# Designs tried in a protein design run: peptides against a protein of PDB entry 3T6J. Part 29

Target 1, 375 residues: chain A of PDB entry 3T6J
Amino acid sequence: PIVESYIGFIESYRDPFGSRGEFEGFVAVVNKAMSAKFERLVASAEQLLKELPWPPTFEKDKFLTPDFTSLDVLTFAGSGIPAGINIPNYDDLRQTEGFKNVSLGNVLAVAYATQREKLTFLEEDDKDLYILWKGPSFDVQVGLHELLGHGSGKLFVQDEKGAFNFDQETVINPETGEQIQSWYRSGETWDSKFSTIASSYEECRAESVGLYLCLHPQVLEIFGFEGADAEDVIYVNWLNMVRAGLLALEFYTPEAFNWRQAHMQARFVILRVLLEAGEGLVTITPTTGSDGRPDARVRLDRSKIRSVGKPALERFLRRLQVLKSTGDVAGGRALYEGYATVTDAPPECFLTLRDTVLLRKESRKLIVQPNTRLE
Target 2, 372 residues: chain A of PDB entry 3T6J as posed
Amino acid sequence: PIVESYIGFIESYRDPFGSRGEFEGFVAVVNKAMSAKFERLVASAEQLLKELPWPPTFEKDKFLTPDFTSLDVLTFAGSGIPAGINIPNYDDLRQTEGFKNVSLGNVLAVAYREKLTFLEEDDKDLYILWKGPSFDVQVGLHALLGHGSGKLFVQDEKGAFNFDQETVINPETGEQIQSWYRSGETWDSKFSTIASSYEECRAESVGLYLCLHPQVLEIFGFEGADAEDVIYVNWLNMVRAGLLALEFYTPEAFNWRQAHMQARFVILRVLLEAGEGLVTITPTTGSDGRPDARVRLDRSKIRSVGKPALERFLRRLQVLKSTGDVAGGRALYEGYATVTDAPPECFLTLRDTVLLRKESRKLIVQPNTRLE

## One batch from the design tools (peptide; made by RFdiffusion4, then SolubleMPNN)

Design b1_p10_1_s2 (from b1_p10_1, 6 letters changed)
Fold by OpenDDE base, seed 3:
Structure b1_p10_1_s2 (fold): chain B 375 residues (1-375), chain A 10 residues (1-10)
Amino acid sequence: as target 1 above (375 residues)
Amino acid sequence: MTGTVDLPVL
């Protein structure tokens, strides 16, 4: 088998400022069959990047073909096991040198072992579909998230010599209609500027890219889904995201007004965006469980994903990218923290819902090192 | 910025 590994100070999720890497490492084997799907996605990446909701001037000047591999993890040493990885974690290097993507396939597979009776917050009519397509939809989401999420967008930079990597006279901010008024100076990075929100903000952007691009038929074809199956995969992917946004409340600490998990914060933000879109796209309804205790149901109207959800996500995603590209920390913070704020305001009453989420919380799954053998 | 995707609460 083909073996891959990495080790070092890589991920900065445990740093409140998003800068210092945690020492981690893994050993994995290549899943050739799943890797072939990601290779097809890579082959389409240049075209799919054009589908993202920002002008080409806000995209990387040159497409650098990355590697993308599905890995079955044998050993992972770290504080948490990711579903996917995009490295290096520096935008400047991603823009100029390229990047590599991996999907941790067997980690994703663990997510699929949810028993129907334990599946919380979904309508009964959605449960079987969710169970069936959760895995495949998550493969799609991870692929898009890594390759076209983290792998997309340009930072506007002025170098130490005063030269810009964009034409100041011709590049227009699509949100303001004006010329670019802010950028990264020499030595400034995404993390250094956006600091406490940088990690979660970027995850939110990447997750949003996944939701947005999974609507494209070519993406589903690459993963082997057509017709009704493709539509079900799309639906379950979006449903999983809005459900995750509710589940995310577990990771909010009201007393400290902080989030303890960047990805879950990102998913909550997306939920808020889709709720704001209105028109019955997403509904969260407090209920009473069979045990007489608080429960809730999340409903996503499938018929409104493209008509209501996509435009809302498009606008939001474009704003995320524009603010990122221009280094507009004030605007970015205002936008992101606005959606990341958890209050008990009606109609959602998120703090009350958090109590429900905590009440319905399942025991944390333990991931153990697999045994492997040659046949 | 980090490029990892943690699993959702499963």
Scores: peptide ipSAE 0.035, ipTM 0.758, DockQ to the pose 0.730; fails the geometry check
Fold by OpenDDE base, seed 2:
Structure b1_p10_1_s2 (fold): chain B 375 residues (1-375), chain A 10 residues (1-10)
Amino acid sequence: as target 1 above (375 residues)
Amino acid sequence: MTGTVDLPVL
C-alpha cells in the first residue's frame, strides 16, 4: 500500500485568534480507486475556477496543479478528525507555491452511516433520498471545498519593496465599481488580519464554493452522475447544507455569544443566506414529535435551487471573496458577523430552535483506530 | 488553514 503521513502544528481552529496551530498527526493508506475521481477533478480545476463568481483579477494569476488523494486513516492524533484537508494553511503559499488536497475516505464512510429512524429534521419524503445520496454528495462537496474552495482566490498584496501583485490602475472592485483601495501589506496574512473570524469565514467561502459549483454539469460528470442522478446529488448536497445549518446551533453558546466550531458557524451563515433569499427556497418549521416534545423540519424547494438559491449564493460568495482579496476587515466582519448572529427573532426564532436541536441531539460518533490485515 | 471539512460528527 501507499502510505501517507503528516505531523506538526497544522490547524489553528482551537486558537481564538486563528494563528497558533494545534499539534496534529496522521498515518493513512491511499485509496487508489477514490483518488482517481479526485484526479479527474484536478484535471478540470483550471476550467472550473473560471466559473467562480468573481473577476479573473480576483483569481490566482497562475493555476498550480495540486495533488489530490483519498486516504483511509489508520491513526489520527488531534482534537478532531477532518473529512478533507487542504495544506498549507497560508493563502500566500497556496497562491505562489501550490497546495495538496486529501479526502479522508473512511472518515466520510463512518459519517454516512445514519439509520433512517434516527435521521432528524428532514421531511419523511426526503429521508430515503438523503440516505441514498448523502455519501456521493459529500464526496462532491469535499472535493469542491478543498480543491476549488480553499484552492481559489487571490490576495492583493503590496510587498516589502512597495510592489503590488495587481494593476492598481485597471483592477476594479466589482462590488463598488471603484479601484482597489485596500490590500495586504508586507507581513499581513489572512489569519493575522481577520483574526477571530478568519477560520470560519474561510470555511464558509469553501462550503459556498462547493454548493455553487456542484450545480455545474461538468462537476457531476467527473463524479459519474448524469441526468436524474445528478439532480438528486445536487438536491441532497444543498439539503444537507441547510440541515447542517440548523444542527450548527448545538455549537453556539448564547451566554458568551460564541461559536465553538468554525465549520458549523459557516454552515449556519449559509443557512441564513439561503433563508434571506426567501421565495420559499428554505423553510424551517417547528413541529411536535411523536413523543410530544418539540421537533423541527427543514424543507428545501428543489425547483428553486437554481432560480433563487444560486443567485443568492453567487452574490454572497462574490462579496466574501472581494472582501478577502482586498483585506477589508471592517466590511468582512460586518458581513460575516451579521449572518452569524443568533437571536430569537421571528419567524425563525433560532434560540428556541437551538433548544429543539439540543433536545434531538444524536450521540456523538466516535472513530476508533482500525487494524490492517494481510490477505 | 487546511479546509478541514470537519463533518459534524453527527
Scores: peptide ipSAE 0.034, ipTM 0.746, DockQ to the pose 0.730; fails the geometry check
Fold by OpenDDE base, seed 4:
Structure b1_p10_1_s2 (fold): chain B 375 residues (1-375), chain A 10 residues (1-10)
Amino acid sequence: as target 1 above (375 residues)
Amino acid sequence: MTGTVDLPVL
């Protein structure tokens, strides 16, 4: 078998300032069959990057073909086990030297084992569909998240010699219609500049790329989905995201106005964006469970995904990228923290919903490393 | 960076 590993101070999610990496490591075996799908995604990456909602001037100058491999993890040492990885985490290195993507295939497979009776916050009619397509939709989402999420976009930089990596005279900010007015100076990084919001903001951008591009027929085709199956995969992917946004409230601490998990904060932000879009796209309804205690239902109108959801996400995602590229911390913070704010304002009453989420919280998960054998 | 998903209880 082909063995892959990594080890070091890699992910900064546990640092409040997004700067210090946690020591992490894994050993995994390459899943050749699943890797073939990701290879096809890589082969289409250059074209799919053009489908992202920002000008080419905000994309990397040169496409660097990355590796993308599906891995069956044998051991993972860290505070959390991811479904996918994009490394290195330095945007400048990603931009100039390239990157590598991995999908933790057997970790994803564990997510598919959700019991119907334990599936919270979904309509009964959606549960079977969700269970059926959660796995396939995750493969799509993770692939897009890593390759075209974390793997996309350009940082505007002025180097130590005063040279710019963009044409100051011709590049226009699509949000303002003006020339570029801010950039990263020598020694400034994404994490150093955006600090407390950097990790969650980037995860939000990557998740948004996944949702946005999963609507593209070529993406679904790469993963082997056509017709009604493709539409169901899209629906379940979006449904999973809005549900995750509700579940995210578990990781918010009202007393400290603090988020304890970057990905969950990102998912809540996306939920807020899609709720703001209105028009019946997303509805969260407080209910009473069969036990007589508070419950909730999340509804996503599949017929509104393309007409309402996509345009809303397009605008939001473009803003995320433009603010990231230009190093506009003030604008980026204002945008992101605005959507990340948790209040008890109607109609959603998120603080009240948080109580419901906590009440319906599943038991703590214990992930056990697998064994391999010859049969 | 990593994508984290909710896993079921084993």
Scores: peptide ipSAE 0.031, ipTM 0.727, DockQ to the pose 0.467; fails the geometry check
Fold by OpenDDE base, seed 1:
Structure b1_p10_1_s2 (fold): chain B 375 residues (1-375), chain A 10 residues (1-10)
Amino acid sequence: as target 1 above (375 residues)
Amino acid sequence: MTGTVDLPVL
């Protein structure tokens, strides 16, 4: 088998300031079949990047073809095992040297192990589709998230010599219609500027890219989905995200007004964006379970994904990118923290919903032992 | 930039 590994101070999610890496390591085996799908995605990446809702001036100047590999993890040491990874975590290196993507395929499999009768917060009519397509939709989402999410966008920088990596006279901010008024100065980084929100904000951007681009027929074709199957994969991917946004409330600590997991905070933010879009796109309905205790149902109107969801996500995603590119910390924080705020205000009553989420919480799924076979 | 990891939904 082809073996891959990494070890070192890599991910900064445990640092409230997003700067200090946690010591991590893994050993994994390459899944050749799934890796081939991701390589097809890589082959289309340059074209797909143009589909993102920002001007080319806000995208990387040069496309650097990354590697993308699906891995089956044999051993992982760290505080949490990820489903996907994009490295290095240094924007300068990503822009000048390139990056590598991996999907931890057997980690995804663990997430899919929920039995139908234990599947929470979905309408009964959605459960079978969800079970069928959760895995495939996650493969799509992870691929897009890593490659085209984390792998996209440009930071406007003034270097130590005073030179800009963008034309100050011609580049226009699509949100304001004005010239660029802020940028990263020498020594400033994404993490140093955005600090406490940097990790979650970036994850939110990446997740949003996944949702946005999964609507593109070419993406689904790359993964082998066509016709009704492609539409079901799209639906389940979006459904999973809005459900995840509800589940995310587990990771909010009301007493401290903070989030304990960056990705879950990101997913909650996306839920808020899609709820704000209105028009019946997303509905969360408190219910009473068969046990007489609080429950809830998330409903996504499939017919409104493209008409309501996509435009809402487009606007939001563009704003995320523009604020990121320009180093507008004040604007970025206002936007992101606004959507990340958890209150008990109607109609959603998120703090009450959190109680429901906690009540319905299941035991954490764990990888106990990988099952690897030689061909 | 922050760590770029996707964690599964439990």
Scores: peptide ipSAE 0.034, ipTM 0.760, DockQ to the pose 0.550; fails the geometry check

Design b1_p10_1_s3 (from b1_p10_1, 4 letters changed)
Fold by OpenDDE base, seed 3:
Structure b1_p10_1_s3 (fold): chain B 375 residues (1-375), chain A 10 residues (1-10)
Amino acid sequence: as target 1 above (375 residues)
Amino acid sequence: MVGTVDPPVL
């Protein structure tokens, strides 16, 4: 088997300032079959990048073909086990030197083992479909998230010599219609500027890319889905995201006004964006469970994903990218914290919903290190 | 960057 590993100070999710890496490591075996799908995605990446909702001037100047591999993890040492990885974590290196992507396939597979009777917050009519397609849809989401999420976009930089990596005279901010007014100076990074929101903001951007691009027929084809199956995968992917946004409330601490998990905060933000879109796209309804205690239902209108959801996500995703590219911390913070704010304001009453989420919380799964054998 | 596994979602 082909073995991959890494070790070192890599991920900064445990640093409140998003800068200091946690020491972690893994040993994994390459899953050749799943890796082949990701290689096809890589082969289409340059074209798919053009489908993202920002001008080419806000995308990397040169496409650098990355590696993408599906890995079955044998051991992982760290505070959390990821579903996917994009490294290096420095945007400047990503845009000038390239990057590598991995999907932790067997970690994803463990997540697929959901018992129908334990599946919370979904309509009964969606449960079987959700169970069937959660795994495949998540493979799509992870692939897009890593490769075209984290792997996309440009930072506008002025180097130590005063040179810009963009044409100040011709590049226009698509949100303002004006020339670029801000950028990263020498020594400034995404993490150093956006600090406390940097990790979650970037995860939100990457997740949004996944939702947005999963609507593209070529993406579904790459993963082997066609016709009704492709539409079901899309639906379940979006449904999973809005459900995740509700579940995310577990990771909010009202007393401290903070989030304890960057990805879950990101998913809540996306839920808020899609709720704001209105038109019956997403509905969260408080209910009473069979046990007589509070419950809730999340409904996603499949027929409105493209007509309502996509445009809303497009606008939001473009704003995320533009603010990131220009180093507009004030604008970025205002946007992101606005959607990340959790109140008990109607109609959603998210703090009340949080109580419901906590009430319906499942026991945390234990991940056990596997063994392997030659046959 | 990584996509962290959260039991309620994954």
Scores: peptide ipSAE 0.033, ipTM 0.755, DockQ to the pose 0.451; fails the geometry check
Fold by OpenDDE base, seed 2:
Structure b1_p10_1_s3 (fold): chain B 375 residues (1-375), chain A 10 residues (1-10)
Amino acid sequence: as target 1 above (375 residues)
Amino acid sequence: MVGTVDPPVL
C-alpha cells in the first residue's frame, strides 16, 4: 500500500486569532479507487475555476496543478479528524507554489452512517433520499471545497519593493466599479489581517464554492452522476448544507456571543444567506415531536435552487472573494458578522431554535482507530 | 488559511 503522513503545527482553528497551529499528525493509506475520481476533478480544475463568480483578475494568475488523494486513516492525532484537507494553510504559498488536497475517505464513511429514525430536522419525504445520496453528495462537496474552494482566488499584494501583483490601472472592483483601493502589504497575510473571522470566513467561502459549482453538469459527470441522479445529488448537497446551518446553533454560545466551531459558523452564515433570498427557497418550521417536546423541520424547494439559490449564493460568494482579495477587513467583517449574528428575531427565532437543536442533539460520533491485517 | 472539512455534526 501507499502510505502518506504529515506531522506538525498545521491547523489554527483552536487559536482565537487563527494564527497559531495546533500540533497534528496522521498516518494513512491511499485509496486508489477513490483517488481516481479526484484526479479527474483535478484535470478539470483549470476550466472549473473560470465558472467561479469573480473576474479572472481576482483569480490566480497561473494554475498550479495540485495533488488530490483519498486516504484511509490508520491513526490521527489532533483535536478533531477532518473529512478533507488542503495544505499549506497560507494563501500566498498556495498562490505561488501550489497545494495538495486530501479526502479522508474512511472518516467520511463513518459520517454517512445515520439511522433513519435518528435523522433530525428533515421532512419524512426527504429522509430516504437524504440517506441514499448523503455520501455521494458529500464526496462532491469535499472535493469542490478543498480543490476549488480553498484552492481558488487571488490576494492582491504589494511586495517589499513596492511592486503590485495586479495592474492598478486596469483591474476594477466588480462590487464598486472602481479601481482597487486596498491590498495586502508586505508581511500581511489573510490570517493576520482578518484575525478572528479568518478561519470561519474562509470555510464559508469554500463551502459556498462547493454549493455553487455542484450545480455544474461537468462536476457531477466527473463523479459519475447524470440525469435524475445528478439532480438528486445536487438537492441532497444543498439540503445537507441548510440542515447543517440549523445544527450549527449547537456551537454558538449566546452568553459570549461566540462561535466555537469555524465550519459550523460558516454553515450558519450560508443558511442565513439562503433564507434572505426568500421566495420559499428555505423554510424552517418549529414543530412538536411525537414526545410532545419542541422539534423543527427544514424544507428546501428543489425547484428554486437554480432560480433563487444560485443567484443569491453567486452574489454572496463574489462579495466574499472581492473583500478577501482586496484585504478589506472592515467590509469583510461587516458582511460576515452580519450573517453570523444569532438573535431571537422573528420569523426564524434562532435562539429559540437553538434550544430545540440542543434538545434534539445526537450523540457525538466517535472515530476509533482502525487496524491492518495481512491477507 | 486553508482549513479542513469537518464532518457534519450528524
Scores: peptide ipSAE 0.031, ipTM 0.747, DockQ to the pose 0.753; fails the geometry check
Fold by OpenDDE base, seed 5:
Structure b1_p10_1_s3 (fold): chain B 375 residues (1-375), chain A 10 residues (1-10)
Amino acid sequence: as target 1 above (375 residues)
Amino acid sequence: MVGTVDPPVL
């Protein structure tokens, strides 16, 4: 088998400032069969990048074709196992040297293991569809998230010599209509500049890219979905995201006004964006479970994904990218923290919903490391 | 990266 590994101080999710990596390591085996769809995605990546809702001037100057591999993890040492990885975690290196993407296939498979009777917060009519398409939709989301999420966008930089990597005279900020007024200086990085929100903000951008681009017919075709199946994959992907946004409340600590998981915070932000879009796109309804205790239901109107959801996400995603590119920390923080706030304000009453989420929380799943044998 | 299995898988 083809073996891949990584080791070192890699991911910074546990650093409040998003800069210091946690020591991690894994050993994995390449899943050739599962890698094929990601290779097809890579082949279309340059074209799909053009579909992102920002001007080409805010995208990387040159597309650098990355590797994308599905991995079956044998062992993972760290505080948490991801579903996918994009490395290196330095935007400058991603822009100039390229990057690698991996999907942790067997980790995803664990995530796919849902029991219908234990599936929370969905309408009954959605449960079977959700179970059927969660896995395939996750493949789409992970692929887009890593390759076209983390792999997209340009940082405007002034180097040590005072040279800019963008034309100051011609590049226009699409949000303001003005010339670019801020950028990264020498020694400034995404993480150093955006600090406490950097990790979650970037995850939110990447997740949003996934939702946005999964609407493109070419993406579904790449993953082998057509017709009604393609539409179901789209629906379940969006449904999963809004559900995840609700589940995210588990990872909020009201007493400290902080989030304990960057991805879940990101998913909550997306939920807030889609709720703000209104028009019946997303509805969260408190209910009473069969046990007489509080419950909730998330509804996503399939017919409004393109008409309501896409435009809302487009505007939000563009703002995320523009603020990231320009190094506008004040604007970025205001935007992101605004959507990341958790209050008990009506109509959602998120703090009350959090109690419901905690009440309905499933037991932690165990991941068991396999044994290998020489034949 | 996308998601974490530890904490609980969604």
Scores: peptide ipSAE 0.032, ipTM 0.749, DockQ to the pose 0.306; fails the geometry check
Fold by OpenDDE base, seed 1:
Structure b1_p10_1_s3 (fold): chain B 375 residues (1-375), chain A 10 residues (1-10)
Amino acid sequence: as target 1 above (375 residues)
Amino acid sequence: MVGTVDPPVL
């Protein structure tokens, strides 16, 4: 088997300022079959990047072909096992040297192991479809998230010599219609500027890229889905995201007004964006469970994903990127924290929903080392 | 950018 590993101070999710890496490491075996799908995605990456909702001037000047590998993890040391990884975590290196993507395939498989009877917050008519397509849709989402989410976008920089990596006279901010008015100065980084929101903001951008690009037929074709199957994968991917946004409330601490998990905060933000879009796209309905206690149902209108969801996500995703590129911390924080705010205001009453989420919380799954054999 | 670790959706 082909073995991959890494070790070191890599991910900064446990740093409130998003800068200091946690020491972690893994040993994994390459899944060749799934890796081949991701390689096809890589082959289309340059073209798919053009489908993102920002001008080419806000994208990397030079496309650097990354590696993308699916891995079956044998052992992982860290505070949590990810589903996907994009490294290095330094934007300058990503832009100039390239990056590598991995999908931890067997971690995804564990996440999918939910019994129908225990599947919370979905309508009954969605459960079977969700169970069938959660895995495949998540493969699509992870691939897009890592490769085209984290792997996309440009930071506007003035270097130590005073040179800009963009044309100040010709580059236009698509949100304002004006020339670029802010950028990263020498020594400033994404993490140093955006600090407490940097991790979650970037995850939100990456997740949004996944949802946005999964609507593209070429993406689904790469993963082997066509016709009705492709549409079901899209639907389940979006459904999974809005459900995740509800589940995310578990990771919010009202007393401290903080989030304990960057990805879950990101998913909540996306839920808020899609709820704001209105028009019946997403509905969260408080209910009463069979046990007589509070429950809830999330409904996504499939017919409105493209007509309502996509435009809403497009606008939001563009704003995320523009604010990131220009180093507009004030604007970025205002936008992101606005959507990340959890209150009990109607109609959603998110704090009340949080109580429901906690009430319906399942025991944490344990991930153990798989049994491996030589064949 | 903060490290891109994607925990599975619970």
Scores: peptide ipSAE 0.032, ipTM 0.760, DockQ to the pose 0.582; fails the geometry check

